# Ledger of designs, part 100: peptides against a protein of PDB entry 5TUV

Target 1, 107 residues: chain A of PDB entry 5TUV
Amino acid sequence: KEVIDRLRYLKAEIEDLELKERELDQQKLWLQQSIKNVMDDSINNRFSYVTHEDICNCFNGDTLLAIQAPSGTQLEVPIPEMGQNGQKKYQINLKSHSGPIHVLLIN
Target 2, 107 residues: chain B of PDB entry 5TUV
Amino acid sequence: AQECQNLEVERQRRLERIKQKQSQLQELILQQIAFKNLVQRNRHAEQQASRPPPPNSVIHLPFIIVNTSKKTVIDCSISNDKFEYLFNFDNTFEIHDDIEVLKRMGM

## One batch from the design tools (peptide; made by RFdiffusion4, then SolubleMPNN)

Design b2_p18_4_s2 (from b2_p18_4, 8 letters changed)
Fold by OpenDDE base, seed 3:
Structure b2_p18_4_s2 (fold): chain B 107 residues (1-107), chain C 107 residues (1-107), chain A 18 residues (1-18)
Amino acid sequence: as target 1 above (107 residues)
Amino acid sequence: as target 2 above (107 residues)
Amino acid sequence: VEIEIDPNTPYNLSYTLQ
């Protein structure tokens, strides 16, 4: 039956796609580990920074805050809701677990 | 058959996920390249200057950039240990991560 | 939105709150 043959074909294809997806997952894992190793290298870490000029070249005109925090720092941006004064709340919550957060005004 | 249609839908979903994962891998590769280029740039610059940049003149990774109007009032509450920050804005803002910054820098 | 600062994330954390 044509339908039966199609079903078998689709099931086989899906199985192949599952294998491909798992392969990609493994590649991602290894690449992520590689990036981590590169970034954690003492020499690379020493030079892993941007300048105020770099930031200003990327963004113009407005107030720019640079927030440096340890990897793993949690950032929460609540959905804007009306505050007690009737104004929408535009808020950023930051929580670090491994070190202090540092804030710089760029502009 | 309905089962055939269901499997075809699943096949398509898997294909899309695979495509997304392939794209994510490419992004990771680009991130790694950008980081290496950043490090190389900074090393070369410091060698030429024969001095590291002043501590408060650079932003170490990882970081985020908050962009808002110059007219925006920003209130910041900081915990004693500087592990928690609460930013309140009276207007909208943008958040950009270090990855985007490196991209904009052309790294 | 809750985001973790992760240098290994493949996602670009660019957001506009309005």
Scores: peptide ipSAE 0.113, ipTM 0.867, DockQ to the pose 0.056
Fold by OpenDDE base, seed 2:
Structure b2_p18_4_s2 (fold): chain B 107 residues (1-107), chain C 107 residues (1-107), chain A 18 residues (1-18)
Amino acid sequence: as target 1 above (107 residues)
Amino acid sequence: as target 2 above (107 residues)
Amino acid sequence: VEIEIDPNTPYNLSYTLQ
């Protein structure tokens, strides 16, 4: 009797959790679309930038590259492997399909 | 019963997944807020200055920040179509996305 | 393609066109 009751309870709870998860999935989807819409707005887009000062305030003491590229730009960071010269390769590969990439050296 | 145990495991799995999704949703909300705050800041700043910032003084979203030691040698190769970039580093580097930067800015 | 480099700060940076 107790086992049967527990089974019934668990099944009902799991069903409720499934509904909750679907709700969260939908909320995420809508929020992502909302963010996209806000960022794509012409007025917001005009003001969607940070300054050199902003970056310098966030990072200190190192070489900073700011790389601005269009959405959808492919960014590849290969796993460091030993190169032909016996040194590990540390690389960033960028491929833009919709516009130019802009690089700024900060600090 | 084994069935009860299986359902309890499933229940716990779903609870954890829901928790993760809730956290991710909260993160997206914060991202949207941060972006809106950034836009407001920049609008206000440009109004006060009565001019837009110089073109090369700002970094437009989306962007990434590459952080590496001052000692790191960086080579950049640009493709003929100017849409492909290859960065070679002789040492390790860190990559930070614009979302993280906005967080560090306190947006 | 333009790379903005701070002329006041020396860096170990080079670039080439392919």
Scores: peptide ipSAE 0.100, ipTM 0.865, DockQ to the pose 0.030; fails the geometry check
Fold by OpenDDE base, seed 5:
Structure b2_p18_4_s2 (fold): chain B 107 residues (1-107), chain C 107 residues (1-107), chain A 18 residues (1-18)
Amino acid sequence: as target 1 above (107 residues)
Amino acid sequence: as target 2 above (107 residues)
Amino acid sequence: VEIEIDPNTPYNLSYTLQ
C-alpha cells in the first residue's frame, strides 16, 4: 500500500515537472525569437555596436582582437595538437556564409 | 521498491534540468536587457555628439573578442574556401563573446 | 588597425599581427 501510494505520488510529480519543462522550452523559444526581432529592427541594428573604449575598459594588458562576423558564422577552436615542430597549434577557424569578417586590433 | 527508487532518480534528474533551463532563460532575459541598454546608450551618445561615430571606431554586433599575450604572433589567412578563415596563434588565447562584453560593460 | 577580410575576394589573404 505504501509503495503503491509512493509510486502514484512520484508519477504525478514527474508529470507536473514535464509540464513545467515544456513551459520553459516554449518560453526559451519565444525569448530567442524576441531577441532576434529586437536585434533585426532597423533602428536597433543601427545602434548595435560597442566602441574601442568599451573593449579596452573590459580587458587590459594583452593584445585584443575584435572579430566582427555576420550572424551564423561558425566558430571552431580545435584541441591544441602538436605541430610539425613539436609545438602545440593554437587555432581559431571561422566559417562565414553571409558576409565579410572584420578584424580590428584594439591593443 | 526498486521502481520507486528509479522514479525518484528520474524526478531528481528532471528537477536539475528544469533548474538549468531556468538559468538559461534568465541569461536570455539579461541578454535582451543588455542589448536594449546598449542601443539606448548609443542613441543618447550620438544625440549628444550630434553625429554618428566614425565607422572604424565601433564594432558592430555580433562579434567576438580574442585576448592573447602581446608576445603572441597571430596569423590570419583565408583558406581555399573563401568562407573559411584560419587564425594561427603561437600561444594560448581567450575568446569572449559579445554577450560577455556587454556584461562587463555593465549593460 | 583594421583588417578587412571579404569572403568574396578572389585572392587568398594572409595577415600576420605581431
Scores: peptide ipSAE 0.083, ipTM 0.865, DockQ to the pose 0.027
Fold by OpenDDE base, seed 4:
Formats: C-alpha cells, sequence, structure tokens
Structure b2_p18_4_s2 (fold): chain B 107 residues (1-107), chain C 107 residues (1-107), chain A 18 residues (1-18)
C-alpha cells in the first residue's frame, strides 16, 4: 500500500511537472517574440548601440575588434589546424545574409 | 519498487529540465531588461547632448567583440559580395557577444 | 557568452548573431 501510494503520488507529480514544463516553454516563446519586437522597434533600434568607451570599460588593453552584423549572421570558428606554413589556423568565418558587416578597431 | 525508482528518476529528470528552463527564461528576462536600459541610457544621453553620437563612435547591435593579444597578427578577407568575411589570426582569441557586453556594462 | 579559442578546442564553434 505504501508503494502503491508512492507510485500514485509520483505519477501525479510527474503530470504536474509536465504542465509546468509546457508553461515554461510557452513563456520562453512569448518572451523571445517580445524581445524581437522590442529590438525591431524603430525607436529602440535607433538607440541600440554601445560606445567605444563602453567596450573599453568591459575589457583590458588587448586588441579589441567590434564586429557588427545583421541578425542571423553566421559565425564559424573552425578547429585550429596546420596551415600551409605549418602554423595553426585560428580563424573566424562570417556569413551575412541580409546586410553588410562592419568592423571597428577599438584599441 | 523498481517502478517507483524509475518514476523517481523520471521525476528528477523533469525537475532538472524545469530548473534549466527557468534559468534560461531568467536570462532572457535579463537580456530584455539590459536592452531596455541601454536604449533608455542612450536616449537620455542624446537628449542631453541634443545630438546623436558620431557614427563611427558607436557599435550597433547585434555585434560581437573579438579580444586578442596586441601581438596577434590579424588578416581579414572580404568576399566579392561583401557578405562573407574571413579573419585569420596567428594566435588565439576570445569572442564575446553583445549580451555579455551589456552584462559587463551593468545594464 | 564568452568563447575562448585555444589550440585545444576539440570542436568547431558556431554562433548566430541575434
Amino acid sequence: as target 1 above (107 residues)
Amino acid sequence: as target 2 above (107 residues)
Amino acid sequence: VEIEIDPNTPYNLSYTLQ
């Protein structure tokens, strides 16, 4: 009886957890859409930027490149392999589909 | 007993997934808040200055930051369509997305 | 998300700007 009661309890709890998980999935979907809408708003888009000072405050004195590209731009970093000169290739591949990519040297 | 154990494992699995989803949702909320704060900051700053910042002084979202040593040699190749970029580094580098930057900025 | 690229990276890194 104790085992049976435990089984019933667990089954009921799992069902409740399923409902909770679906709720969270739905909330995530709505929030993602909300974020998209907020970012796509003309006024918000106009002010959606950071300054060189902002970046410098976030990082130390190494070389900093800022790469601005449209949403959906694909970034690929291949596994470093030996190049023609025997040096490992450290690469970033960018592919934009909807607009130009802009590169800024911060420092 | 075995069925009970199986359900307990399933229960725990679902609890962990829910916890992960809750964390992801919280991150999205923070992203939205950070973005809104950024927009408000910039809007207020431009109102005070009565002008937008110089175009080359800001980095528009979305963007990434590439951080590498001052000694790193960086080569950039651009495709004919100007939508494809290849960066070559002779050393390692770090990539940071705009979300992380906003976090570091305290947005 | 911070992505560090080092010689010991076993997998390709992929990211989509959003």
Scores: peptide ipSAE 0.167, ipTM 0.876, DockQ to the pose 0.376

Design b2_p18_4_s3 (from b2_p18_4, 8 letters changed)
Fold by OpenDDE base, seed 4:
Structure b2_p18_4_s3 (fold): chain B 107 residues (1-107), chain C 107 residues (1-107), chain A 18 residues (1-18)
Amino acid sequence: as target 1 above (107 residues)
Amino acid sequence: as target 2 above (107 residues)
Amino acid sequence: MEIEIDPSVPYNFSYVLQ
């Protein structure tokens, strides 16, 4: 009887958790759409930028490249295999489908 | 007994998924807040300066930051339409997205 | 998201800018 009661309790709790999970899934979907709408707004888009100073404050030294590309741009970093000259290939491949890519040297 | 244990495992699995989804949702909320704060900052700054920043002094979202040693040699091949970029490095590098940059900026 | 490319840990990375 105690086991049966525990089973009933667990089943009921699992059902409640399923509802909660679906709620969270829906909230995520709506939030993602909200973010997209906010970023696509013409006024927000006009002011959606960072400065060289912002970047320099976030990183110390070294060479910094800022690569601006349209949403949906594909970035690939292949496994650093040995090249023709016996050197490992550290590589970044970028492919945009909707607009040009812009590169800025920060440092 | 076995059924009870199975349901307890299932309950725990669902609780963990819910926790993960809650965390992901919170991150999205923070991203949206960070973006809105960025826009507000830039709007205020331009209002105070009574002019937009120089065109080549800002990095528009979305973007990534590539960080590598000052000694790293970087070769870049660009397609005719500037939709495809190939970067070759003779050493390792780090990649940071705009979301991380906004976090580091304290937005 | 932070990604470090280390030759000691071969990793194939793919990312879509958003």
Scores: peptide ipSAE 0.186, ipTM 0.868, DockQ to the pose 0.395
Fold by OpenDDE base, seed 5:
Structure b2_p18_4_s3 (fold): chain B 107 residues (1-107), chain C 107 residues (1-107), chain A 18 residues (1-18)
Amino acid sequence: as target 1 above (107 residues)
Amino acid sequence: as target 2 above (107 residues)
Amino acid sequence: MEIEIDPSVPYNFSYVLQ
């Protein structure tokens, strides 16, 4: 009887957690759509930028590349492998599907 | 007894997933707020300056920042249409998305 | 509007390649 009661309790709790998880999933979808709508607004889109100064203030002491790419651009960083000269190769692969990629040297 | 243990493990797994999803939702909310603040800042700045910034002085969202040592040699290969980029670095680098930049900006 | 990141990259996108 004790085991049966515990099983019932656990099953009921898991069911409640499933409902909560589904609620969170729906909220995520709604929020993602909301963000998309806000960013796609013509006025917001016009003002959706950062300045050179903004970037310089956020990072110090290194070479900075700013890569502006359209949404949906794929970024891939392969596992570093040894090159023919015995040095590890560090790479970034970018592929866009909806427009050109623009690169700026900041520092 | 074994079934109870299995359900307890499942319960804990679901609780952890819910916690993760709650955290992700909070991040999305912050992203939306940061974006709105960015837009407001830029609108106000342009109003004060009575002109938009020069086109090459700003970085439009979405973007990423690549940070590497000033001693790092960077080689870049690009497609003719600029849809594909291959960056080669002779040393390590860091990648930061626009969300992180907005956070660092205090948006 | 986001760049598609490889699922092997951490969800929190500040990636340090070492």
Scores: peptide ipSAE 0.125, ipTM 0.863, DockQ to the pose 0.055
Fold by OpenDDE base, seed 1:
Structure b2_p18_4_s3 (fold): chain B 107 residues (1-107), chain C 107 residues (1-107), chain A 18 residues (1-18)
Amino acid sequence: as target 1 above (107 residues)
Amino acid sequence: as target 2 above (107 residues)
Amino acid sequence: MEIEIDPSVPYNFSYVLQ
């Protein structure tokens, strides 16, 4: 009886958790669409930027590159490999399909 | 007893997954709030200045920030249409997305 | 998302801007 009752309880709880998970999945989907709509709004898009000062305040001392690219741009960082002179090569590959990429040297 | 244990493991797995989804949902909410705050800040700033910022003084979303040592040599190859970029570094670097930058800005 | 490139732990990284 104890085991049977525990099994019934666990099965019922799992069903409730399944419902909760589906609810969260739907909430995430709606929120993602909401974010997209907000960012795609013409007024919001016009003001969706940061300044050089903003970036400098977030980081110290080092060289900073800002790379602006359209949504969907692919970024690849391959495993560093040895170069011709025996020096390791560190790389970033960027590929956009919907618009040009813009690069700014911050400092 | 074995079935009971299996269901308890399943229950725990689902609880952990739900917890992760709840955390991800909260992060998305914060991202949307941060974006709205950024837009509000910039609208106010441009209103006060009575003009938009110079074209090359701002970084439009979406973007990434690359951080590397001042001693790092950076080479960049650009395609004719500026849709493809190849960066070569002679040392290690860090990449930060716009979401992290907005967090660091306190948006 | 923060990515650090450490040659001591080589890995491939792919990301789509959004």
Scores: peptide ipSAE 0.199, ipTM 0.871, DockQ to the pose 0.377
Fold by OpenDDE base, seed 2:
Structure b2_p18_4_s3 (fold): chain B 107 residues (1-107), chain C 107 residues (1-107), chain A 18 residues (1-18)
Amino acid sequence: as target 1 above (107 residues)
Amino acid sequence: as target 2 above (107 residues)
Amino acid sequence: MEIEIDPSVPYNFSYVLQ
């Protein structure tokens, strides 16, 4: 009896959790769409930028490449492999399909 | 008994997955707030300056930041189609997306 | 030092910050 009752309890709880998970999945989808809508708004898009100062304040003492690329731009970082010169190759490959990529080097 | 144990494992799995999804949802909310704050800041700043910033003084979203040592040699090749970039580094680098940057900015 | 890369022109460069 106790085992049967426990089984029933667990099955019912799992069913409730399934509903909760579906709710969260839906909420995520809606929120993602909301963010997209906000970012695609013409006024918001006009003001969707950061300054050199902003970046410099976030990072100290390094070389900074600011790479502005359209959404959907492919970013590839191959696994560092030994090059012909015996040095590891550290690479970034960028491929845009919808617009130009802008790069700023910040000291 | 074994069935109960299996369901308990499943229950725990679902609880953990739900917790992760809740956390991800919270992050998305924070991202939206950060973006809105960024827009408000920039709008206010441009109103005070009575002009938009120079085109090359800002980094428009979406963007990434590549962080590397000042001693790192950086080579960049741009393809003929102007949409492909190849960066070569002689040392390691870090990549930070715009979301992380906005977080660091305190948005 | 700030360097802007013009994406409209194919360009190769090497740079080391001092």
Scores: peptide ipSAE 0.096, ipTM 0.860, DockQ to the pose 0.027

Design b2_p18_4_s4 (from b2_p18_4, 6 letters changed)
Fold by OpenDDE base, seed 3:
Structure b2_p18_4_s4 (fold): chain B 107 residues (1-107), chain C 107 residues (1-107), chain A 18 residues (1-18)
Amino acid sequence: as target 1 above (107 residues)
Amino acid sequence: as target 2 above (107 residues)
Amino acid sequence: EIIEIDPNVPYNFSYTLQ
């Protein structure tokens, strides 16, 4: 029956898709490790920076803060709830566990 | 018939996941390329200048950029060890990661 | 939202808070 044939086709395709998905997962893990290795290299780490000019070229007109922190630093932005005075709270919470946070005013 | 429909839905779901994973993989590749290009640029620039840039003139990865209006009042509370920061804004703001910055830079 | 600054994790986060 056509339905049975369709079922078998779909099942076979899904199996192939499962294999493809696993392949992609493995590739992702490999690539993530590769990126980590590249970024952790002492020479690469030494030159892993952008300039104020770079940032200014990417953004214009507003106040720009650059926040540099170690990998693993937690950034929390709470939902803008009403404060005690009725003003919405616009906040950024940063918590580092491995080093100090550095903040630069770009413009 | 219903089983066929269920499998077709599952097939489509898997196809979408695979598409997403492929996109994520591409992004990781681009990130690695961008980082390598950044490092190369900076190495060349420092060679030409015969010195490293001043410490406060560059932003080391990883970082984020906070963008807000020039009129926005920003208050910052910092822990003694500078491991914790609390930013308060009286208006809305944008957050951009270093990956986006590198993209905007054309790396 | 809580995010981690990790260059090895693809956090494509451009957040506009309103």
Scores: peptide ipSAE 0.134, ipTM 0.865, DockQ to the pose 0.055
Fold by OpenDDE base, seed 5:
Structure b2_p18_4_s4 (fold): chain B 107 residues (1-107), chain C 107 residues (1-107), chain A 18 residues (1-18)
Amino acid sequence: as target 1 above (107 residues)
Amino acid sequence: as target 2 above (107 residues)
Amino acid sequence: EIIEIDPNVPYNFSYTLQ
């Protein structure tokens, strides 16, 4: 009897958790769409930028590259491999499908 | 019973997934807030300046920041249409997305 | 200073913009 009751309880709880998980999934989708809509708004888009100062304030003492590219641009960082000279190859591959990529050096 | 134990494990697994999804949702909310704050800041700044910033002084979203040592040698190959970029570094680098930058900015 | 990066300057990058 105790085992049966425990099983019933657990099954009911799991069912509730399933509902909660689905709710969260839907909320995520909604929020993602909301963010997209907000960013795509003409006024918001006009002001959707950071300044040189912003970046410089976030990072210190490094060479900084700012890469602006359309959403969906693929960024690939291969696992570093040894080159012919024994130097590891550190690479970044960018591929855009919807527009040009712009790269700026920030000093 | 073994079945009871299995369900308890399943329950725990679901709870962990829910926790993860809740965290992800919160991050999305913060992203939206950060973006709105960014827009508001920029609108206010341009109003005060009575002019937009120079086009080459700002980085439009979406973007990424690559930072590396000032000693790092960077080689970049660009396609004719600027849709593809290949970066070669002789040392390690870090990549930061615009979301992280906004966080660092305190948006 | 923000300057356009010379395409002859090597850089490594892999990422999907969200």
Scores: peptide ipSAE 0.229, ipTM 0.874, DockQ to the pose 0.193; fails the geometry check
Fold by OpenDDE base, seed 4:
Structure b2_p18_4_s4 (fold): chain B 107 residues (1-107), chain C 107 residues (1-107), chain A 18 residues (1-18)
Amino acid sequence: as target 1 above (107 residues)
Amino acid sequence: as target 2 above (107 residues)
Amino acid sequence: EIIEIDPNVPYNFSYTLQ
């Protein structure tokens, strides 16, 4: 029957898609680890930087702060709420766990 | 048939997940390529200059860029352990991660 | 990716640097 054949086809395709999805999941994990390894390499780490010129070429017209912190640093931007003085507070909270945070004014 | 329709919905759902995962994987690949290109650029530049850049002229990964108006007042508070930072702004701001910066740089 | 903080769109953002 046509319906039965369609059902069989769909079930088989879904199984193939499940395999494909698992393959992609593994590839993602592998690539994430690969990226980490590349970035943690001593030579790559030495040269893993951008210049002020690089940043200035990417942005213009405003105040630019560069905040460099170790991997794993937590960044939080709370919902702007009214402060004690009645003004909405816009803030960034940073918490590092493995090293210092460096702040540079770019322009 | 209802069963056929259910399987078709499931099939489509899986196809969409696979598409999303493929896209995410491609982004990771591009990130890795961008990083490698950055490292290569910097290595070449330092070889040509026969010296590293001045320490305060570069921003080491990982980093973020905060973009705000030149009129924005920014206060920075540092915790006693020096690992926690609080930035207060009297106006809105934008945050750009290093991945976005590398993209804008054409890496 | 760009994260814009807009007073008209309250948004709580959390990010881990990688």
Scores: peptide ipSAE 0.202, ipTM 0.873, DockQ to the pose 0.396
Fold by OpenDDE base, seed 2:
Structure b2_p18_4_s4 (fold): chain B 107 residues (1-107), chain C 107 residues (1-107), chain A 18 residues (1-18)
Amino acid sequence: as target 1 above (107 residues)
Amino acid sequence: as target 2 above (107 residues)
Amino acid sequence: EIIEIDPNVPYNFSYTLQ
């Protein structure tokens, strides 16, 4: 009886958890859409930027490249492999499908 | 008994997955708040300056930051339409997304 | 590694290429 009761309890709890998970999934989709709507708003979009000072305050002592690219831009970082000259290849490949990429040197 | 154990494992797995999803939702909320704060800041700043910032003085979202040593040599090849970029580094680098930057900015 | 830039997806990263 104890085992049967435990099984019944666990199955019921798992069912409740499934409902909770679905709720969270829906909330995620809703929030993602909300963020998209906020960012796509013309006024918000106009002011959706950071300054050189902002970036400099976040980082120090290094060369900083700011790469602005449209959403959906693919960033590829190949596994570092030895090049023909015996040096490891450290690369970033960027490919945009919706607009130009803009690069700023901060430091 | 074995069935109970299997369900208990599943229960725990679901609980942990739910916890992870809750955390992800919190991050989305924080991202939205950070973005709104950024917009407000920039609106006020431009109102005070009575002009928008120069086009090349700001980085529009979405963006990434590439951080590398000042000694790193960076070569860049760009497509004609600026849709494709190839960066070559002679040393290691770090990549940070705009979300992390906004966090570091305290937005 | 391929990363898609999407501000609508919670994906915080600091990737260090070593």
Scores: peptide ipSAE 0.123, ipTM 0.861, DockQ to the pose 0.056

